Peptides against a protein of PDB entry 2Q3Z. Designs and how they scored, part 103

Target 1, 272 residues: chain A of PDB entry 2Q3Z
Amino acid sequence: YVLTQQGFIYQGSAKFIKNIPWNFGQFEDGILDICLILLDVNPKFLKNAGRDCSRRSSPVYVGRVVSGMVNCNDDQGVLLGRWDNNYGDGVSPMSWIGSVDILRRWKNHGCQRVKYGQCWVFAAVACTVLRCLGIPTRVVTNYNSAHDQNSNLLIEYFRNEFGEIQGDKSEMIWNFHCWVESWMTRPDLQPGYEGWQALDPTPQEKSEGTYCCGPVPVRAIKEGDLSTKYDAPFVFAEVNADVVDWIQQDDGSVHKSINRSLIVGLKISTKS
Target 2, 254 residues: chain A of PDB entry 2Q3Z as posed
Amino acid sequence: YVLTQQGFIYQGSAKFIKNIPWNFGQFQDGILDICLILLDVNPKFLKNAGRDCSRRSSPVYVGRVGSGMVNCNDDQGVLLGRWDNNYGDGVSPMSWIGSVDILRRWKNHGCQRVKYGQCWVFAAVACTVLRCLGIPTRVVTNYNSAHDSNLLIEYFRNSEMIWNFHCWVESWMTRPDLQPGYEGWQALDPTPQEKSEGTYCCGPVPVRAIKEGDLSTKYDAPFVFAEVNADVVDWIQKSINRSLIVGLKISTKS

## One batch from the design tools (peptide; made by RFdiffusion4, then SolubleMPNN)

Design b2_p17_7_s2 (from b2_p17_7, 8 letters changed)
Fold by OpenDDE base, seed 1:
Structure b2_p17_7_s2 (fold): chain B 272 residues (1-272), chain A 17 residues (1-17)
Amino acid sequence: as target 1 above (272 residues)
Amino acid sequence: SEEDLLRTQYPIGSEPK
């Protein structure tokens, strides 16, 4: 996982799975230096350089920093996300073929945010950075991926009597979503949670005031241990949320219905 | 395009046109 520089990222939908080639390029010239710059401009370093540097031996700490710094929210991070198909003032997320160009652009423009990314771009850049820093990492794709905004492990839709969704859709299910899993020990947790840890660099929800996510043991998610740091409920919901419809009738009554036709979560891990 | 549908994120029920 650390040594491979070329791989594939899965996209599409649950019914129509597609992959694209991606150049992670963690050993390309200058990429390590860029990754070190990324660490040196993170908010924790700027606040207390000595403390930040002393913690860089922890892959847990570094993973969390990287998840926050790959997005430009809250800091001098790498990528700006956009999903409205209006990319004229930047580069379409679909145009990228590797992490190297993105990282070089970021550094060469004085650590200005690169426009634009979507989930697989965020994940791929995070994967490159983590691998560059010696942390075994892979990109993961989850189809029918839920975004729970209120931490109740549900995706809730409000519908009229005709079944039409009403109001602003805050919560949603993505056709697909990508994040990364990194291999590390978890000395900060009880025994048994070493191994793959989920990290999500796509800015979705704030964790401790910053748009970052994880690391959280994949095992904890599988076993439903939502007390496990970091961000277990959110990651759990991405792959396990139930869908509920609140249906308003003509008489003003509201009926709660479990939507069994929308099944959240189909996760694929890559070999590279 | 169909290719774009497979290469971009969208909320289910809000597929790009």
Scores: peptide ipSAE 0.491, ipTM 0.903, DockQ to the pose 0.575
Fold by OpenDDE base, seed 4:
Structure b2_p17_7_s2 (fold): chain B 272 residues (1-272), chain A 17 residues (1-17)
Amino acid sequence: as target 1 above (272 residues)
Amino acid sequence: SEEDLLRTQYPIGSEPK
């Protein structure tokens, strides 16, 4: 995982899986230096450089920092996300073919956020950075990926009597979502949670005040241990949320219905 | 386009035109 510079990222939909080639380029010239700059501009370093540096031996700590710094939310992070198909003042997320150009642009422009990214771009850049830092990492794609905003492990749709979704869709299911899994020990947890850890650099929800996510043991997600730091409920919901339809009738009555046609979560992990 | 649908994120039910 650390050694592979070329790979594939899965996109598309559950029904139509597509892969794209991606150059992670973790060994290309200057990339490691850029990754170190990324660490040196993170809020924790700026607050207390000594403490931050002392913790960089922890892949748990570094992973969490990277998940936050790959997005530009709340900090001088790398990428600005955009999903509205208006990319004229930047680069379309679909145009990127590798992490190297993104990281170089970020650094060369004084650590100004690069426009634009979507999930696979965030994930891929995070993967590059983590690999540069010696953390085995892979990009993961989850189809029908839920974004739970209220931590109830549900995606809730309000529907009228005709089944039409009403109101602002605060919660959603993405056609696909990408994040990374990194291999690390978890000395900060009870024994048994070493192994793959999910990290999500796409700015979806704040974790402890910062747009970051993870690391959370994949095992914890599999076993439903939602108390496991970090952000287990959110990641769990991405792959396991149930969909609930609240069907409102004309008389104001509301009926709760489990939507069994929308199956959340189809995760594909890359083997390299 | 169909290709765009496969290359971008969107909420299910809000597919790009």
Scores: peptide ipSAE 0.487, ipTM 0.899, DockQ to the pose 0.559
Fold by OpenDDE base, seed 3:
Structure b2_p17_7_s2 (fold): chain B 272 residues (1-272), chain A 17 residues (1-17)
Amino acid sequence: as target 1 above (272 residues)
Amino acid sequence: SEEDLLRTQYPIGSEPK
């Protein structure tokens, strides 16, 4: 999880699982230096360099910083996300074959955001950075991955009488979503939460004002302990949210229906 | 396309055309 430079990332859907090769390249020339630049341009460093540097011995702290800095939201981060199939002014997310080119482009253009990424690109770059910094990390894929926007552990669809989804799909279920898991101790938590920690660098929801997510113990998610920092409810919802349909009738009445056909969450972790 | 379905993210129910 630290030494492997080449691996696979899982994509597709729950019914049609696909993998792509990916070059993480954490030991390629200059990549460690770029990772250090990433730390030195993060908002916490710019606000208080001494405090930021004093905390870099904590993989919890560093993991959270990296989660925020891999996306360009709120800071001088690495990647700009785009999902509308209009990539003509950049590189299609589907074109990337490794993290190295992305990181080099970012650094070589004065830490200007790289266009474009989707979840697996964000996750893969985060994986590279964390591995560079000595944190064992793997990319994980979750099929039928929920995006809960209001922290109620539900995905809510508004539908007309014909079952057609109405309005803006603020909450949704992705065909697949990728994030990373990093191995670390959690001295900031009660005993027993050491081990794999979920981190999500894709800008989905803000955590304490910044588009970042985690680290949160995988154990906490499995056991339903939503009180553990960071962002346990959001990560829990990604893999466990219930789906509710609000069906509006012609007379203006609304019927609540539990959607049992949409099963959220099928997580696959990589072996290397 | 089949390639789009397998290699890009989309909300379920909003598959790329």
Scores: peptide ipSAE 0.478, ipTM 0.896, DockQ to the pose 0.553
Fold by OpenDDE base, seed 5:
Structure b2_p17_7_s2 (fold): chain B 272 residues (1-272), chain A 17 residues (1-17)
Amino acid sequence: as target 1 above (272 residues)
Amino acid sequence: SEEDLLRTQYPIGSEPK
């Protein structure tokens, strides 16, 4: 009586692409109710319920709320991210096979954050929630995905004369990164930006004070229009950043080198 | 392991052991 929605998520590396099956399960029993709870515990609702509810007819507004609430940063969100291979006090991100168990665990434990997720888990849960709320959504994988921390559209490495990376390595390139694209109109923008909108629920950078990202028109990213809301520069950098090495020599001089061996961005999207 | 390399995120240049 319930239609289960199955799909695939792409993982691996640019050279070794892999996919895994995933149960999105947006129509399974109780999942819609959990999605509504997610909306009702978001910071905007807690601040002003009437205003929040009045804006839920906007997929732009809802998409931004969901991107923030799928991660537990700054709120009562669903998932806690972890990338250090120490998952003994929770569930390994690699163990999940669908969104339903994650959402049920979150709700059944009083909206306590679920341990643990990585990018594809965040993206998949966001995809489930957005689909439940009637927003057409797909998971996207980007190989060699950049995380630009200082909004300069560059990934910068500092190296010694031997090529060894120095410093904290705050900026990086992921082997792969997943986010979602949702189909919606953009009445808040100039004409022509309707269609697929990128949303990223993995907590990477804050947007207007909250770990959320998007929606931003895929067209804007493709055309390099970084003035569009929301978060166009960050999403653009994920797929288009240049890599620069700052090499310090023995005499204290610094040489700028464009790293042509690290090509940022290889995006794979499904049709639906 | 090869499985870990294909099924987890890591920064390029910092591959899991």
Scores: peptide ipSAE 0.480, ipTM 0.899, DockQ to the pose 0.564

Design b2_p17_7_s3 (from b2_p17_7, 8 letters changed)
Fold by OpenDDE base, seed 4:
Parts: sequence; C-alpha cells; structure tokens
Structure b2_p17_7_s3 (fold): chain B 272 residues (1-272), chain A 17 residues (1-17)
Amino acid sequence: as target 1 above (272 residues)
Amino acid sequence: SLEDLQRAQYPIGSEPK
C-alpha cells in the first residue's frame, strides 16, 4: 500500500465493473517535495505554521489536510473538479493516467489548481500524496454510491406522476465513487478504531467548513457508530443510505413508491 | 428506471449501468 506505484482504479457500474491503470508514482523524482509543498500551502500552515508542522506527525491530521488540499476548494489545492463534460480549457478527467503529471503541473504553475478532476482522480492523487507521506493508502471504489446532502442517511428521490425525476429536489446516487482508505491509529478516538480510515478528497460536502472528508474508521462505518469523527454519517450514507423514492402529485402530495429498490454501496478495495 | 437514479461521475453519463 506504500510501495506499489502502479495500480488499477475501478470504475463503471456494479453490473459492469471496469478498471483503468493508474500510475501513482509516489517514488518518482520530486513527488515527495511536491507533497511537502502541498502541506506548506494548506490553510492551517498559513494560519499557524508552527502548530501545523507540530501536528504533521499525526496521520489523522495529515490525512484530513490532504483530503482538503487535493481539491482546490477553499484553498490552494491541487485539482478543480468538473462534471459537466466541458473540459476544453483544461484536461479532461478521463485523460489522466497517473498522479505524477497532475502534481507536477500543480507545482510548476505556482500551486495553481489543475483542471480537471473527478472522483477517481481526486482519490488517486490523494493516494499518491498519502503514500508519499508514509501513510498506507488504497483507492476504494464504491458502486451505487450515495451522496447524502442533508445528513439524514437517506437518499430521497422525487418523481412526478409521470415518473420523471425531479433533479433539483432529489439527492443522487453515483454509479461509482472513489475515495481512499488509509491505515492509521486513532489516538483521538476510543480504543479499537485503529486500522483503515476512509478519506474523501472529492469536494462533495463541507466538513467543519472545508471541503474535506474523514478520516473515519472503516470499523465505525461497519458498526454504525456515526458519532465517530470525522464525517461518519456522510461516509456511512455513501455505502448504506436507504433510498426513498417519492412520487409527487400535481397537488404537491407525496407518497413512497415501492416499485424500485436500489442497493446503495458496493465497495471494492484494492489489495495493493 | 434505476439507471436514472445512478448519476455517472464521468463524462459518459448515459452509458448503460
């Protein structure tokens, strides 16, 4: 999880699993230096360099910083996300084949955000950075991945009487979503939560005011301990949210539809 | 359909799921 520089990222759908090769390249020349620059431009460092540096021995702290800094939301982070298929002024997320070029571009352009990323790109870059920093990390793909926007552990879809999804009112399930899991101890938590921790660098929801996510113990998610920092409810929902399919009538009334059932979450983790 | 509920996180959002 630290030594492997080449791997695969799983994509597609639960029914049609695909993968792409990815060069994480954590040991390539200059990559570690770039990762350190990433830390040195993070908001916490800029606010109080001494405090930030003193906390860099904590994988928990570093992991959270990295999850925030891999995206450019709220900071001088690495990647700008874009999902509208208009990538002419940058690089299509589909074009990337590794983390190295992304990180080098970021650094070489004065820590200017790289255009563009999507979930697997964010995850892959985070994986590279975390591995560079000595944190065992793997990319995780979750099929039928829920995006809970209101922290109720439900994915609520609204359809009109014709069965058409009311997108503006509906939460979404991604056919797949990628994040990372990192191995670390959790001295900040009760005993037993050491091990794999989920971190999500894709800017989906703010955590304590910043677009970051985790670390949260995978164990906590499995056991349903949603009080565990960080962002347990959100990550839990990604893999376990219940889906509610509402039919909304013209009069505004709604009723639950039982015609469709969707299983949220099918997590695939790499073994390298 | 269930496919309508599964938004793609890649440019090709209309592919069969």
Scores: peptide ipSAE 0.092, ipTM 0.678, DockQ to the pose 0.190
Fold by OpenDDE base, seed 3:
Formats: sequence, structure tokens, C-alpha cells
Structure b2_p17_7_s3 (fold): chain B 272 residues (1-272), chain A 17 residues (1-17)
Amino acid sequence: as target 1 above (272 residues)
Amino acid sequence: SLEDLQRAQYPIGSEPK
């Protein structure tokens, strides 16, 4: 989880699982230095360098910073996400084969955001950075992954009488989504939450005003302890959300239907 | 396929931003 530089990232769908090879390259020349630059350009450092540096001994703090800095939302982060198949002014997310080129491009262009990433790219870069900083980390793939946008643990779809989705703010279920899990102690929590912590660097929802997610104990998610920081409800929903259809009839009546055909969550953890 | 690597299969995916 720290020493492995070559690995695989799982993709596809629950019915058609695929994988791609990925070069994490955490020990390649200059990569550690780039990771340190990433820390030194984070908003917390820019606001109060002394406080930021004093907290870098905490993998909880560092993990949260890295989660935010791997995406370029709100800061000078590494990657710009794009999902609309229009990648002509950059590199297609599907073209990347490793984290090293991405990090080098970011640094060499004055910490300008790299175009483009999607979930597995964000996760892979975060994995590289965290491993560089000595935090055991693995990429995780979750099939049928929910994106809860209003923190109610539901994926809600508004539909007309014909079953067509209505409105611009429809929640969604990814065919797959990737994030990372990092091993750390949690002295900031009650005893028992040491171990794997979920971190999600894909800019899906804001946490405390910044596009970041976690760390949250995997144990807390499994046990349904949603009071545990950070972002337990969001991560819980990714793997456990219920799907509800609100069907509006022509007469204006609304019917609530639990969609039992959509089963959220099938998580695969990497062995390296 | 590349389709399996893109946005949500259900429903039509929206960009998470």
C-alpha cells in the first residue's frame, strides 16, 4: 500500500467489471517534491503557514488537504474534472496511464490545473500523493455509486407520468466511482475508528465550503455511525443510498415509488 | 467500452460540480 508503484484500477460496471493498469510512481524522481509543493500552495498554508505546517504531522489533516488539492476546485489544485466527452483542449481522462505525468505537468505549468480528470484519475493521483507522504493508501472502486446532493441519504428522481426524469437537479448513480482509503489512527475521534479511512478527491460535494471529502472511518460507514467526521453521510450514501422515484401524474398527484431495481453500492478494494 | 468509463448509467449523468 506504500511500496507498490504499479497497480490496477477497476472500472466498467457491476455486470462488466474491467480494469486498467496504472503507474502510481510515488518513488519516481521529483514526485515527493511535487507533493510538498502541493501542500505549500493549499489554501490553509496560504492563510496561515505556521498553523498548516504544525498540523502536517497529522495524517487526518494531510489527508483532508490532499483530498481538496487533487481537484482544482476552490484552489490551485491538480486536476480539472470533465465528463461531457469534450476534451479537445486537453488530455482525455481515458488517456492517462499514471500519476507521474499529471503531477509533473501540474508543477511544470506553475501549478496550473491539468485537463482533464474523472474519478479514477482523481483517486489515482491522490493515492500517489498520500503514499509519497508516507500514508498507506489504496484505490477503491464502487459500482452503482450514488451521488447524494442534499445529504438525505436518498437518490431522488422526479419523473413525469411517462417515467421521464424532470428537473435540472436530478441526483445520480455512477456506473462506477473511485476514491481512496488510507490507513491512519483517529485520535480526533472516540476509540475504535483506527484503520482504513475513506477520502474522495473527486469534486462532488463541498465539505466545510471546499470540494473535499473525508477522512471518514470505513468502520463508521459499515456500522452506520453518520455522526463521525468527516462527511460520513455522503460516503455512506455512496454505498448505501436508497433510490426514490417521485412520479407526477397528469392530475397533479405525486406518487412515491421505491426503486428496488437500482441497488446502490458494490465496493472493491485493491490488494496493492 | 468507453461508455462504461463515463458518467452515470442511471439516469442520464450530470456533471458533479
Scores: peptide ipSAE 0.052, ipTM 0.749, DockQ to the pose 0.221
Fold by OpenDDE base, seed 1:
Structure b2_p17_7_s3 (fold): chain B 272 residues (1-272), chain A 17 residues (1-17)
Amino acid sequence: as target 1 above (272 residues)
Amino acid sequence: SLEDLQRAQYPIGSEPK
């Protein structure tokens, strides 16, 4: 997981799984230096360099910093996300074939955000950075991935009698979503939570005021221990949220749909 | 629709973050 520089990222849908080749390139010339620059421009370093540097021996701390710095939200991070098919002033997220070009562009333009990324691009860049820093990391793809915005572990849809979605459509199920898992000990938690930790660099929700997510033990998610830091409820919902489809009738009555079933979560981890 | 869910990469109606 540290030595592999080329791999595959899974995409598509649960019914039609696809993959693309990706060059992580963590050992290519200059990439480690770029990763160190990423750490040196993070908000925590700018606020208190000594404190930040003293904590860089912790993969938990570094993982959380990287999760926040791979996106450009709130900081001088690497990538700007965009999903509206208007990429004319940058590079289409679908055009990238590796992390190296992205990181080099970021550095060469004075740490200016690179346009543009989507989930697999964020995840892949995070994977490269974490591997550079000696943290075993893999990209994970989750099909039918939920985005819970109100922290209730539910994805709720309201429909009229014609099946049209009503109201605010803030919550969504992605056809696929990518994040990373990193191997580390968790001395900050109870014994047994060492191993794979989920980190999500795609800017979805704020954690402690910053668009970052994790690390959270994969074991905690599997066991439903939502008390574990960081962001266990959100990550749990990505793979386990219950979907409620409401039908509102003309008389104002609301009923759960019995004709529609949605299943959240089908996670695939890469071998390398 | 179910078809929309099968293609979506972001919350419907929300701006990319």
Scores: peptide ipSAE 0.026, ipTM 0.666, DockQ to the pose 0.176
Fold by OpenDDE base, seed 5:
Structure b2_p17_7_s3 (fold): chain B 272 residues (1-272), chain A 17 residues (1-17)
Amino acid sequence: as target 1 above (272 residues)
Amino acid sequence: SLEDLQRAQYPIGSEPK
């Protein structure tokens, strides 16, 4: 989880699982230096360098910083996300084959955001950075991954009488979503939460004002301890949300229907 | 390419055509 430089990332759908090879390249020349630059341009360092540096011995702190800095939201982060199939002014997310080129482009262009990434690109870059910093990390893929926007542990669809989804569609389920799990102790929590911690660098929801997510103990998610920092409800919903359809009738009535055909969450953890 | 579209992340219900 630290020494492996080559691996696979899982994509596609629950019914049609695909994988691509990925070069994490954490030991390639200059990559560690780029990771250190990433830390030195993070908002917390810019605000108070001494405090930030004093906390870099904590994988909990560093993990959260990296989660925020891999995306360019709110800071001088690495990647700009895009999902609308318009990538002509950059690189298609599907074109990347490793983290090294992305990190080098970012650094060589004055820490300008790299265009473009989607979930697996964010996760893979985060994995590289965390491994460089000595934190055992793996990429995780979750099929039918929920994005709970209002923190009620539900994915709610509004549908007309014909079953067509109406409205903003702010809450949704991804065909797949990728994040990382990192191994660390949690001295900031009650005993027993050491081990794999989920971190999500894809900008989905703000956590304490920044587009970052985690670390949250995988154990806490499994046991349903939603009070555990950080961001347990959001990560829990990604793998466990229930789907509710609000069916709107022409007479103005609304009927609640539990959607049992749409199953949220099928998590695959990589072995490298 | 079609292959690239099949690898893309998308919301369920918005599958690429």
Scores: peptide ipSAE 0.484, ipTM 0.915, DockQ to the pose 0.559

Design b2_p17_7_s4 (from b2_p17_7, 8 letters changed)
Fold by OpenDDE base, seed 4:
Structure b2_p17_7_s4 (fold): chain B 272 residues (1-272), chain A 17 residues (1-17)
Amino acid sequence: as target 1 above (272 residues)
Amino acid sequence: SEEDLQRTQYPIGSEPK
């Protein structure tokens, strides 16, 4: 998980799983230095360098920082996300074949955000950075991945009498979503939550005011311990949310229906 | 393209055309 520089990232859909090769390149020249720059430009360092540096021995702390810094939201982070197919003023997310070029571009342009990324790009870059910093990390793909915006562990669709989704569709399910899992102890939690921790660098929801997510023990997600920091409800929802249809009739009546045809979550973890 | 569909994120029900 630390030594593997070449890997695969799973994409596609639950029915049609695809993968792409990815060069994580954590041992390529200058990459570690770039990772250290990433830490040195994080808001916590800028606020209190001594405190930030003193905490860099904690994979929990570093993981959370990296989660926030891989995206450019709220800080001088690495990647700008874009999902609207308008990539002409940058690089299409689909064009990347590895983390190295992204990180080098970021650094070489004065830590300006690189255009553009989507989930697997964010995850892959985070994976590279975390591996560089000695944290065993793997990219995870979750098919039918829910994005719960109101922390109710549901994906709610409003539908008309014909079943057509209405409204802004703020809550949604991605065909796939990628994040990372990192191996670390959790001295900040009760015993038993060491092991794989989910971290999500894709800017989806703010955690304590910053677009970051995790670390949260995979065990906590599996066991439904939503009180476990960080961001357990959100990550839980990504893989376990129920889908609810609010079906509105012409008379204004609303019927709540559990959508059993949309199964949230099919997680694939890489073994390398 | 179909290839793009397999390599980009989209909300279910809002597949790229």
Scores: peptide ipSAE 0.433, ipTM 0.882, DockQ to the pose 0.561
Fold by OpenDDE base, seed 1:
Structure b2_p17_7_s4 (fold): chain B 272 residues (1-272), chain A 17 residues (1-17)
Amino acid sequence: as target 1 above (272 residues)
Amino acid sequence: SEEDLQRTQYPIGSEPK
């Protein structure tokens, strides 16, 4: 998980799983230097360099910083996300074949955000950076991945009497979503939460005021311990949210219905 | 491309054409 530079990323849908080859390239020339630049331009370093540097021995701290810095939201981060199929002023997310070109473009343009990324691009770049910094990391794909916006562990749809979704879709379920898992100890938690930790660099929700997510123990998610830092409820919902339909009737009444046809979460972990 | 459309993210129920 540290030495492998080439791998595969899973995409598509739950019914039609696809994969693409990806060059992580963590040992290619200049990549380590770029990763160090990423750390040196993070908001915490700019605020207090000495404090930031003193904490870089913690993979928990570094993982959270990288999660925030891979996206350009709130900082001088690497990638700008876009999902509307309008990529003419940049590079299509689907065009990337590795992390190296992205990181080099970012650095060579004065740490200007690279256009554009989607979830697997964010995850892959984060994986490269974390591996480069000596943290064992893998990309994971979750099919039917929920985005809970109000932290109630539900995906809620409002529907008319014909079952059609009404209004602006705030909460949603992705066909697939990618993030990373990193291996680390958690001295900041109770015993037993060492091992794989979920980190999500795709800008979805703010955590402590910054678009970042994790690290959170995979074990905590499996056991339903939502009190575990960081961001356990959000990550839990990605793989376990229930779907609820609020159905408006002709008489103005509203009926709550559990949607059992939409099954959230099918996570695949990579072997490399 | 068609291949790109099959690889992109989208909300379920809103599959790209």
Scores: peptide ipSAE 0.438, ipTM 0.885, DockQ to the pose 0.547
Fold by OpenDDE base, seed 5:
Structure b2_p17_7_s4 (fold): chain B 272 residues (1-272), chain A 17 residues (1-17)
Amino acid sequence: as target 1 above (272 residues)
Amino acid sequence: SEEDLQRTQYPIGSEPK
């Protein structure tokens, strides 16, 4: 999880699972220096360099910083996300075959955002950076991954009497979503939460004012301990949200229906 | 395209053409 530079990332859909090869390249020339630059341009360093540096011995702290810095939201981060199939002014997310080119482009262009990424690109770059910093990390893929926007652990669809979805569809389920899991102790938590910690660098929701997510113990998600920092409810919802249909009838009545055909969450963890 | 369906992230019910 630290030494392996080549790996695979799972993609596709729940019904049609596939994978792609990926070069993480954490030991390639100059990559460590780029990772250190990433730390040195983070908002916490710019605000108070001494305080930021004093906390870099904590993988919990570093993991959270990296989660925020892999995306360019709110800071001088690495990647700009795009999902509308219009990539002509950059690089298609599907064109990347490794993290090294992305990190080098970012650094060589004065830490300007790289266009473009989707979830697996964000996750893969985060994996590279964390491994480079000595934190055992793997990419995780979750099929039928929920994005809960209002923190109620539900994905809610509004439908007319014919079953057609109404509204802006703000809450949604991804065909797949990728994030990372990093191995670390959690001295900031009660005993028993050491081990794999979920971190999500894709800019989905803000955590404490920044587009970042985690670290949260995988055990806490498994056991449903939503009080565990950081961002347990959001990560829990990604893999466990219930889907609810609000069906409006002609007479104006609304019927609540549990959608049992949309099963949220099928997580695959990589071996390296 | 088949490639888009296999390699692109999209909301369920909004598959690429």
Scores: peptide ipSAE 0.439, ipTM 0.883, DockQ to the pose 0.566
Fold by OpenDDE base, seed 3:
Structure b2_p17_7_s4 (fold): chain B 272 residues (1-272), chain A 17 residues (1-17)
Amino acid sequence: as target 1 above (272 residues)
Amino acid sequence: SEEDLQRTQYPIGSEPK
């Protein structure tokens, strides 16, 4: 989880699992230096360098910073996300084969955002950075992954009388989603939450005003302790949300249907 | 396929073609 530089990232669907090779390259020349630059350009450092530096001994603090800095939302972060298949002015997310080129491009262009990333790219870069900083980290893939946008633990679809999805109001489920899990103690929590912590660098929802997510104990998610910081409800929903269909009829009536046919969440943790 | 990287809308399946 720290020493392995090459691995695989799982993709596809729950029924048709596939993977791609990925070079994390955490020990390649200059990569550690780039990770330190990433810390030195984060908003918390720019606001109060002394306070930021004093907290870098905490993997909880560093993990949260890295989660926010791997995406370029709200800061001078590494990657710009894009999902509309229009990648002509950059690199297609599907073209990346490792974290090293991404990090080098970011640094060499004055910490300008790299175009483009999607979930597995964000996760892989975060994994590289965290490993560089001495935090045991692995990429995880969750199939049928929910994106709860209103913090109600539901994935809600709005449909007309013909069953057509009203996309502007409906929440979504990914065929798959990737994030990372990092091993750390949690002195900021009650005893028993040490171990794997989920962190999600893909800019999906804001946490305390910043596009970041976690760390949250995997145990807390498993046991349904949604009061545990950080972002337990969001991560819980990714792996265990209920699906609700709101069907509007011609007469304006609305019917609520809880759908159990689609099971949200099938998480695979890597062994490398 | 790249379709596996797209959002899935229920009840539309996420199986690759």
Scores: peptide ipSAE 0.165, ipTM 0.763, DockQ to the pose 0.201; fails the geometry check

